# Ledger of designs, part 143: peptides against a protein of PDB entry 7RZF

Target 1, 358 residues: chain A of PDB entry 7RZF
Amino acid sequence: PFQEEHLKQLYKIVPIKDIRNLYVTFPIPDLQKYYKSNPGHYLGHLIGHEGPGSLLSELKSKGWVNTLVGGQKEGARGFMFFIINVDLTEEGLLHVEDIILHMFQYIQKLRAEGPQEWVFQECKDLNAVAFRFKDKERPRGYTSKIAGILHYYPLEEVLTAEYLLEEFRPDLIEMVLDKLRPENVRVAIVSKSFEGKTDRTEEWYGTQYKQEAIPDEVIKKWQNADLNGKFKLPTKNEFIPTNFEILPLEKEATPYPALIKDTAMSKLWFKQDDKFFLPKACLNFEFFSPFAYVDPLHCNMAYLYLELLKDSLNEYAYAAELAGLSYDLQNTIYGMYLSVKGYNDKQPILLKKIIEKM
Target 2, 358 residues: chain A of PDB entry 7RZF as posed
Amino acid sequence: PFQEEHLKQLYKIVPIKDIRNLYVTFPIPDLQKYYKSNPGHYLGHLIGHEGPGSLLSELKSKGWVNTLVGGQKEGARGFMFFIINVDLTEEGLLHVEDIILHMFQYIQKLRAEGPQEWVFQELKDLNAVAFRFKDKERPRGYTSKIAGILHYYPLEEVLTAEYLLEEFRPDLIEMVLDKLRPENVRVAIVSKSFEGKTDRTEEWYGTQYKQEAIPDEVIKKWQNADLNGKFKLPTKNEFIPTNFEILPLEKEATPYPALIKDTAMSKLWFKQDDKFFLPKANLNFEFFSPFAYVDPLHSNMAYLYLELLKDSLNEYAYAAELAGLSYDLQNTIYGMYLSVKGYNDKQPILLKKIIEKM

## One batch from the design tools (peptide; made by RFdiffusion4, then SolubleMPNN)

Design b2_p17_4_s3 (from b2_p17_4, 8 letters changed)
Fold by OpenDDE base, seed 5:
Structure b2_p17_4_s3 (fold): chain B 358 residues (1-358), chain A 17 residues (1-17)
Amino acid sequence: as target 1 above (358 residues)
Amino acid sequence: ETALERALKLRLQKFYD
């Protein structure tokens, strides 16, 4: 385990690949025994959230970060890490201190709001869906994985332990959150810009790096992180499916889509699933406009329209994706193509959101 | 394990591998 002397350290690392990454690492207790509540998953879900008011949303708006991942990682026996990892832009590389300040501002927001049972419930529901509809894995890989995790979980729970949440433990969430403090931080910056500026070499891989103590003034700045009004907890995810009913196959089910509606303005084809038997649907819409491709101006306007539409839908994209829904918008020579795919239960909600933005 | 945690494990594994 890291001692106090190993905390508040900054590592500047030279990568082999041309990448820019920031790793903000916190030593935490071993949470393996708390797999039924999985407080690290709860915090990872919120810190790694991509919706409005999220840490990533703000850091992207600043042009500093492209992607963000937050979660727990296994360490050596008896301890774990909580890691926030971001992909840095060139500009972000110059603002690492400010990026980390924003991380602590978001963490402070989580402290101020306290553990939310509804968020836990969403995580529980999402994981349950993921477990229930998990894809088949290659037997060899799957068996090896199961054999490995038998060291951590009871035999009767080995298949469910990584997925099924059972207990809301706000005390454990607060415990982990209390470890996410500046005095407990280890920072690693990975960039080729440090080439020729390092003084150490890692023993195992020969990675060149420089280690520096983080100045006390910087630590204090992070400790005094205030509430940033731009940070908000996510709204409830309205796209999480709750109904998984599979309707019986119709007696007259055709192997191909059948025309079930034919009007002057629309044609509708339907094909019932006779293969997968999943509570999923694919909705495909083709919109026709005589103006979509009439001249270069209209073509460009149609393109711009879709780009703007996509941009306007970004607020829903992440929540939909988490819930196993996706959409696609494309320009066609005849107009526009829209597809909505995933669990059928909440597809109408997503479709309505799309239409409202149109 | 969240998709995010899996992605993190994969990325971190790639970093440490």
Scores: peptide ipSAE 0.009, ipTM 0.466, DockQ to the pose 0.117
Fold by OpenDDE base, seed 1:
Structure b2_p17_4_s3 (fold): chain B 358 residues (1-358), chain A 17 residues (1-17)
Amino acid sequence: as target 1 above (358 residues)
Amino acid sequence: ETALERALKLRLQKFYD
């Protein structure tokens, strides 16, 4: 267990690769026994969220961070860690203290709002979908994984324990959230900029690093993190599938796509799935425009249009991805290609949003 | 999980032990 001397520490680490990373780590109790409620997953979902009002959204807007991951990680026996990891820009490397301040502001927002049962329900539903329609894994890897987790879960639950949520435990969420405090923080900054500025070498990998205490003034600054009005809880994910009905195969189903609509302005081909029998669909659209490739100017305008369109859809992209939906937009010499893939239930919602932005 | 993350995790674990 970390003693007080191990808390409020900053590690400056020299990587072998040219990378810039920040790790903000909090010691937390072992949550393994609470796998049915999984409070760490709840917090990881929110802290790691990429939608509007999220921590990542704010940090990206400032040009400080590219990616963010939040969640629980296993430690040694009897304790765990909650880690927020970000990929830093060059500018972000200069603003680590402010980045961490924003982290604590977001955490403070979570405290102020309290545990939300609807968020838990979304996590439950997402995990249930992921479990039910899990892809086949390589047998060797899967067996090894199962063998490992048999030490932690009852045999009857070993397959479901990592996925199926059963209990909403706001008390446990608050308990974990109470551990995410500045006085309990360990910070690691990974950058080549620390080369020649380190005084220690790690025994196993020979990694050069410097350890220093975080100044009390900085800790106090983080402790006094106010509510930042830019941080908001995510909206409900409208893309989470709820209908998984598989329609019966039509008697006249062809092994190839059949032309089911032919007009002057559109052709539609359809093929029913006769192989996988999953509640998934693939929608592909080819849009034709005589202006798409008429000259270099129009070509560049078409390119710019799609880039702007993609940017405008970013608010939905993450939520769709979480729900097992994806879309792709590409320029073609004839116009534009759109693909929507994933669970069929909410595809019309995503498609509508795409078309409305076009 | 990148090799670096694993290495960092291992390093952090050693510092936590």
Scores: peptide ipSAE 0.006, ipTM 0.437, DockQ to the pose 0.053; fails the geometry check
Fold by OpenDDE base, seed 3:
Parts: structure tokens; C-alpha cells; sequence
Structure b2_p17_4_s3 (fold): chain B 358 residues (1-358), chain A 17 residues (1-17)
């Protein structure tokens, strides 16, 4: 495990590729034995959330971060790491201290709210869906993976252990959250901007880096992170499927889409799945307007309309994605194209949200 | 032929991706 001399350190690293990344790392206890509750997954879900009031949403709004990933990572035997990794913008590279402050503000919000059983339940449900409808893997890779994890899990649970949550353990969530403190932080900034400003070279890969102690004043600022009113827990994910019933194949099922409705204002084609037998559907809509492409002004207005619509739907996009739903909106020369894909159970909810914003 | 009709004919399999 890292000793005190390894904590509160800043690493400036020169990458080979033109990337800008920030890694905020916390040593945590080995959580392997708690796989049934998986407190690290709970925290990773919230810290890595992309919805309104999330850490990423706020950091994006400031133009500092493009993407954020939070979660546990295996270390050596007897300890793990919790890592918050962000893709930095050029501007974000100048505001690393403030970015980390916001991370601690969000963590403080999680402390203030305490563990939420409904969040755990959503994680449980999402993981159950992921397990149930997991794609087929290459046998060789899969067997090797299973062989590896047999060292950690009972034989009876080896297939389910990485997916199925069974126990809500608020005590363990709080325990891990208590390790996510400034006094326990290791920071790595990866940027080509550090080229020529490093004084060390890593032995194995030849990576150039500089190590610096984080000033006590900066640590203190992070320790005194107040509640930021912009941070909120996510709302309940209304898109999580619960019904996975597969309807029987109709006797008159056609191999191609059949026209099932023809009106003056609409045509509807339908094809039943006769191959995959998944509780999924693809809804595709083409809207026609004679004004969509009549002149450059109307074309730009149609474009602007879709951009505004997408912006207005952004609040649902991440929650839908987590639940295995997606949508696509595109301008066409004839009007607009809308696609909704994924588990069919909650597609009507997403479609309704889209239509209401239109 | 509309974009949707083309998609239905040519890209139907891609919808399941």
C-alpha cells in the first residue's frame, strides 16, 4: 500500500499520443470480498454519472472536461484504487485544481445525502439486464477470463459474481467514501504541454514525468470543499426495462417490412423479429416537410431546430443509454429522421419525451 | 424512394446493432 510519502503527490506526465488526461487516484481497501454489494460500483455509478447535476455535467458546462470515468481498479494484493479519470480540454488543463475541487464538492454531496437504496436497486437492475442479455464472447477469451476469476469467486457464482448485486451495504459505501479524501489523493496529469519540463524518466516505458508534492494550501482548499448547489443526485432512471416478454412470431410474418397502415398523413411498416428474439425494437420515423430544404434559410432553421431539440433531450440521453435505449435525430433533405432503438419496454416513455420536446 | 424506405430495405440489419 502507499505510504504517507506517496500521498498528496502530483505527477506531470508526457504522453506519446496527443492526449490530455487527469487521473485522481485514491488508495482503498481490497473490496473483492464485497462483490455482492460492490460499493465501488455504487460510487462509480454516481461519480461517473452524466445526467443533470452530475460532476461531469458541471465540468462540461465550464468547458474543462469532455468525458469522465469513475470507478474501482485492482491494485496489488490487499488493496485497490478508486480512480476518477477525465479527458481535459485545453482550458481544463489550466484549471486542474478547480476540477479536483469540484470532484471533492461532489464527493461531499454524496456524504451529505448518504447511501441511497434506490440507487443501489437501479445498479442491481441494470447489471441484471447486462448479465441476462450479455453478448456472446469468443470462447477462448471467455474461458481464460473465467479461469482467472475462479481464484476469487466460488464456482457456483463465477458467472454471476461480476454482475449480480445481492446486498445493499450502506456501511461499505460510507467506508469507501471515507477514503476519497484530499489527504489520500494521488494526482496525475497527462499532457504534451509538459514536454521539456520533466526531470524523471520511467524505467520500463521511458515515460517522462515530473513528481511534485501538492502544496498544503491546495490540500486544505480541497478539504474545505463546500456543498455546491449545482450538484444533485440523479433522478430515478425511468428507462430501466422490467418487461422482457418476447411475443410469439405471427403466422403471417413477412421476411420484409410490411405496410400495415396507410393514411393521407402517414405510412407505417412493420417487421417482426424472426432471427434474434430479443426484447428490443427499432422505431424509425421520417418526417416530411416541403419547407425543410426549400432555401438556405429554411435549411439552416431546420438544422438549428434539431440542435435545439437535441440539447433539450440531453437530460434523458444518458439515462436512456444506461438502460439500453438510444435515439438518433438527423436532418434530411425532406425533413427530419428520428430513430429510437433498444429494449422495447420503455421505448414509449422515451418517444413521449422526444415528442413533448418537439 | 424515401430515406426510410431505403433504410428498411438496405439497413434493416443495422437497426439491431
Amino acid sequence: as target 1 above (358 residues)
Amino acid sequence: ETALERALKLRLQKFYD
Scores: peptide ipSAE 0.005, ipTM 0.384, DockQ to the pose 0.033
Fold by OpenDDE base, seed 2:
Structure b2_p17_4_s3 (fold): chain B 358 residues (1-358), chain A 17 residues (1-17)
Amino acid sequence: as target 1 above (358 residues)
Amino acid sequence: ETALERALKLRLQKFYD
């Protein structure tokens, strides 16, 4: 467990690889016993969210960060860490203090809004889907994993404990949020730019680093993080599947796609899944336009159109991905290609959103 | 482990590797 002397520290670390990373770490109590509510997962879901109004969205808009991950990490027995990790751009490396300020602004937003049961429910549902439809793992790896987690969970729950949420505990969420404060922060910046500027070497891996106390003025700035109006809680994820019914195989099912609709303006082929028996579908659309590639101007206009369309759909991309849905849009020499894949239940919703943006 | 926790562990492991 870290003592006060270990808090409010900045580590400048020289990597072997050419990477730029920021780790913002908070010591937290051991939450293992609370696996049924998993407050760390709740907070990680929100802090790591990529939708509009998210921390990542704002940091990316400024060109400071490429990716963001938030969540709990096991320490030794009796304590854990909550870590926010970002991939820094070159510009972001110059704005680490501001990036962390934004982190605390987002955390402040979470405090202001309070724990949301609907968010917990979404996490619960997503995890349940992940559990139900998880892929088969290699037996050796799976056995080793199970053997490891037997130390943490009752035998009867060992298979479900990592996935199935059972209890909404706003008190525990607030408890963890209370630990995510500037006075408890440990910051590590990883960059080759620190080469030759370090004074310590890590014992185990020989990693060169410099340790510095974070100035009190900087801590105070972070403590005074106000509500940033750009930060918002995510909207409800409309794409989370709830119906997993698998339709029986039709007696006349063909091993290849059958033409089921033929009109002057459209042809539709259908093939029922006869192999996987999953509540998933693949929708593929080919649009034909004589104007798509008639000349360089039209070609460029078609390209621009799809770029704009993709941009307009970005707000749904992350939510769809979380829910096991994906889409793809491509220009073709004949027009446009659209693909929608994943759980079939909410595909119509995603498809409708795509069409509405077209 | 949540996908996020796994991603975090993987990134941290890559940092320590």
Scores: peptide ipSAE 0.008, ipTM 0.442, DockQ to the pose 0.110

Design b2_p17_4_s4 (from b2_p17_4, 8 letters changed)
Fold by OpenDDE base, seed 5:
Structure b2_p17_4_s4 (fold): chain B 358 residues (1-358), chain A 17 residues (1-17)
Amino acid sequence: as target 1 above (358 residues)
Amino acid sequence: MSALERALKLRHQKFYE
């Protein structure tokens, strides 16, 4: 495990690939025994959230970060890490201290709000859905994985332990949050900009790096992270499916889409699932406009319209994706194509949101 | 493992591979 001397350290690492990454790492207790509550998953869900008022949303708005991932990582036996990893822009590489300040401001927001049972319930429901409708894996890989995790879970729970949440443990969430402090931080910055500025070489891979102590003034700045009013907990995810009913196959079910509605303004084709028997649907809409491709101006306007529409839908995209819903918007020579896919229960909600933005 | 933890694990694996 990391000792105090290994904390408050900054590593500047030279990658082989042209990448810019920031790793903010906290040593945490071994949470393996708490897999039924999984407090690290709860915190990873919130810290890694991409919706309005999220850490990523704010860091993207500043042009500093492209992507963010937060969560627990296994260490050696008896300890784990909580890691926040971001993909840095060129500008973000200049603002690493401020990025980490924003991380601590978000963590401070989580402390101020306290553990939320509804967020745990959403995580539970999402994981239950993911387990219930898990895709088939290649047998060899799956068996090897299961054999590996038998070291960590009871035989009876080995299939469910990575998915099914059972217990809301606010005490464990708070315990992990108490480890996410500036005095416990290890920072690694990965960038080619450190080439020729390193003084150490890693033993196994020959990776060039520099290790520096983080100045006490910087640690103190992060310790005094205030509440940033831009950070908010996510809203409840309205896209989480609750109905998984599969309707019986119609007696006259055709192997191909049948025309079920024909009007002057619309045609509707329907095909029931006769193969997978999943509570999922694919809704495909083709909108026709004689103006979509009439001239270069209209073509460009139609393109710009869809780009603006996609941008306006970003607020819902992440929540929908978490819930196993997706949408796609494309320009066609005839107009516009919209696809909505995933669990059928909440597709009408997503579709309504899309149409309201149109 | 959450989708996020899987993404982290996959990113970390790609960093060492």
Scores: peptide ipSAE 0.009, ipTM 0.545, DockQ to the pose 0.114
Fold by OpenDDE base, seed 1:
Structure b2_p17_4_s4 (fold): chain B 358 residues (1-358), chain A 17 residues (1-17)
Amino acid sequence: as target 1 above (358 residues)
Amino acid sequence: MSALERALKLRHQKFYE
């Protein structure tokens, strides 16, 4: 376990690859025994959220961060880490202290709001869906994984333990959240900009690094993180499927798509699933426009339109993706292509939102 | 995304590609 001397440390690390990463690490208790409530997953879901009012949304708006991941990571036996990892822009590399301040502001927002049972319920539902409709894995990898996790979970639960949430434990959420403090932080910045500015070499990989104590003034700045009004809890995820009914195969079901509607303005092809029997669908739309590819200007305007449309849909894209929905928008020489894929129950909601933005 | 969400995302096969 890290002692006090290992806390409030900054590591400047020289990578082999041209990458810019920030790792903000907090030592936490071993949460393995709490797998039924999984408080680290709850916090990772919120801290790692990508929707409006999220930590990532704010950091992206400033041009400092491209991606963010939050969650628990296994340590050695008896302790874990909570890690917030971000991919830094060149500008973000200059604002690491402010990025971390925003992390603590978001954490402070989570403290102020307290544990939310509805958020836990969404995590439970998402994980239950992911378990129930889990894809086949490669047997060799899967068996090796199961063999490893048998050391941590009862035999009867070994398949479900990583997925199925059973207990809402606000006390454990608060306990983990209480460890996410500036006095408990370890910061690692990974950038080639530290080349020639390091004084240590890691023993196993020869990685060059510098270790510095984080100034007490900086720690105090993070400790005094206020409530930033830009941070909000996510809204309820409307895309979480609740209906998994599989309709019986029609007697007249063809092995190929059948034309079920033919009009001057539209053709509709339908194929019922006769192979997978999953509560999933693929909706594919080809839109035709005589203007899409008439000249270079119109072609570029059609491209720009789709890029702007995609950008305007970002608020829904993440929530839909969490719920096992996806969409794709592409320019074609004839117009545009839209695909909506995933659980069929909430596809109409996503489709409606896409069409309303078009 | 959380670590679990990333792990789940990586496991989802594109069934209809």
Scores: peptide ipSAE 0.009, ipTM 0.490, DockQ to the pose 0.079
Fold by OpenDDE base, seed 2:
Structure b2_p17_4_s4 (fold): chain B 358 residues (1-358), chain A 17 residues (1-17)
Amino acid sequence: as target 1 above (358 residues)
Amino acid sequence: MSALERALKLRHQKFYE
């Protein structure tokens, strides 16, 4: 485990690949015994959230970060880490201290709001869906994985332990949040810009790095992180499916899509699933417009329209994706194409939101 | 491991590959 001397350290690391990454790492207690409540997953869900008012949304708006991942990582027996990892832009590489300040502002927001049972319930529901409709894995890989996790979980729970949440433990969430403090931080910045500026070489891989103590003034700046009013908890995810009923195959089910509606303005083709028997659907819409490709101006206007539409839908995209829904919007020479895929229960909600933005 | 924890683990593995 890291001792106090290993905390408040900055590592500047030279990668082989041209990448820019920031790792903000906190040592945390071993949470393995708390797998039924999984407080690290709760915090990872919120810190790693991509919706409005999220840490990522704000850091993207600044042009500093492309992607963000937050969560627990196994160490060895008796300790774990909580890691916030971001992909940095070139500009973000210049603003690492401010990025980390925003991380602590978001963590402070989580402390101020306290543990939310509804967020836990969403995590529980999402994980239950993921477990219930889990795809078949390759037997060799699956067996090896199960053999590995048998060291951590009871035999009776080995299949469910990584997915099924059972207990809301606000005390454990608060305990982990209390470890996410500036005095406990380890920072690693990965960038080629540190080439020729390092003084150490890692023993195993020959990775060049520099280790520096984080200045006390910077630690104090992070400790005094205020509540940033731009940070908000996510809204409830309305796309989480609750109905998984599979309708019986119609007696007259055709092996191909059947034309079930034909009007002057629309044709509708339908094919029932006769193969997978999943509570999922694929909705595909082709919109025809004589103006879509009539000249270069209209073509560019149609493109711009879809880019603006996609931008306006970004607020729903992440929540839909978490719930196993996706959409796609494309320009065609005839107009536009829309696809909505995933669990059928909440597809009408996503479709309605798309149409309302159009 | 959550999907997010798996993504973290996969990203970390890709850093050491």
Scores: peptide ipSAE 0.009, ipTM 0.526, DockQ to the pose 0.111
Fold by OpenDDE base, seed 4:
Structure b2_p17_4_s4 (fold): chain B 358 residues (1-358), chain A 17 residues (1-17)
Amino acid sequence: as target 1 above (358 residues)
Amino acid sequence: MSALERALKLRHQKFYE
């Protein structure tokens, strides 16, 4: 485990690839024994959330960050890490201290709100869905994975341990959250901009880096992180499926899509799943307009319209994706294509939101 | 493991490949 001398350190790392990444790492206790409550997953879900009022949403709005991932990472037996990783823009590379300040502001928001049982329940439900409807993996990879995790979980739980949550443990959430402090931070910045500015070489890979102590003033600035009013807990995810009923096969089910509605304004084809028997659907809509591709101006207007529509739907996209729903919007030479895919239960909700934004 | 934890794990694997 890291000792005190290993904390409050900044690493400037030169990558081989042209990438800009920030890693904010916190040493945490070994949470392996708490896999049934998984407090690190709870915090990772919130810190890594992409919806309105999230850490990522604010950092994106500033043009500093493209992507954010938060969660626990295994270290060795007896300790773990909580890591917040962001993909930095060129501008974000200049604002690393402020990015980390925003991280601590969000963490402070989580402290102020306290552990939320409904958030745990959503995580539980999402993981249960992911387990229940898990796709078939390649046998070789799957077997190797299972063999590896047998070192960590009882044989009877080895298949479920990574998925099924059983216990809401607010005490453990608070315990982990208490470790997410500036005094317990390790920062790594990965950028080619550090080329020729490093003084150390990593032994195994020859990675060039510089290690610096984070100034006490910067640590204090992060310790004094206020409640940023832009940060909010996510709203309840309305896209989480609750109904998994599979409708019986129709007696006249055709192997191909059947035309079930034919009107002057619409045609509807339907194909029931006769192969997979999953509580999933694919809704595909093709909208025809003689004006969509009549000239370059109309083509560009149609493109801009869809880009704006997609942007207006971003608030729902992440919540839908977490729940195993997706949508796609594309321009066609005939007009517009919309696809909604995933669990059929909440597809009408997503479709309604798309139509309301159109 | 969350989708986020899986994404972290996948990204970390890709960083060492």
Scores: peptide ipSAE 0.009, ipTM 0.525, DockQ to the pose 0.119

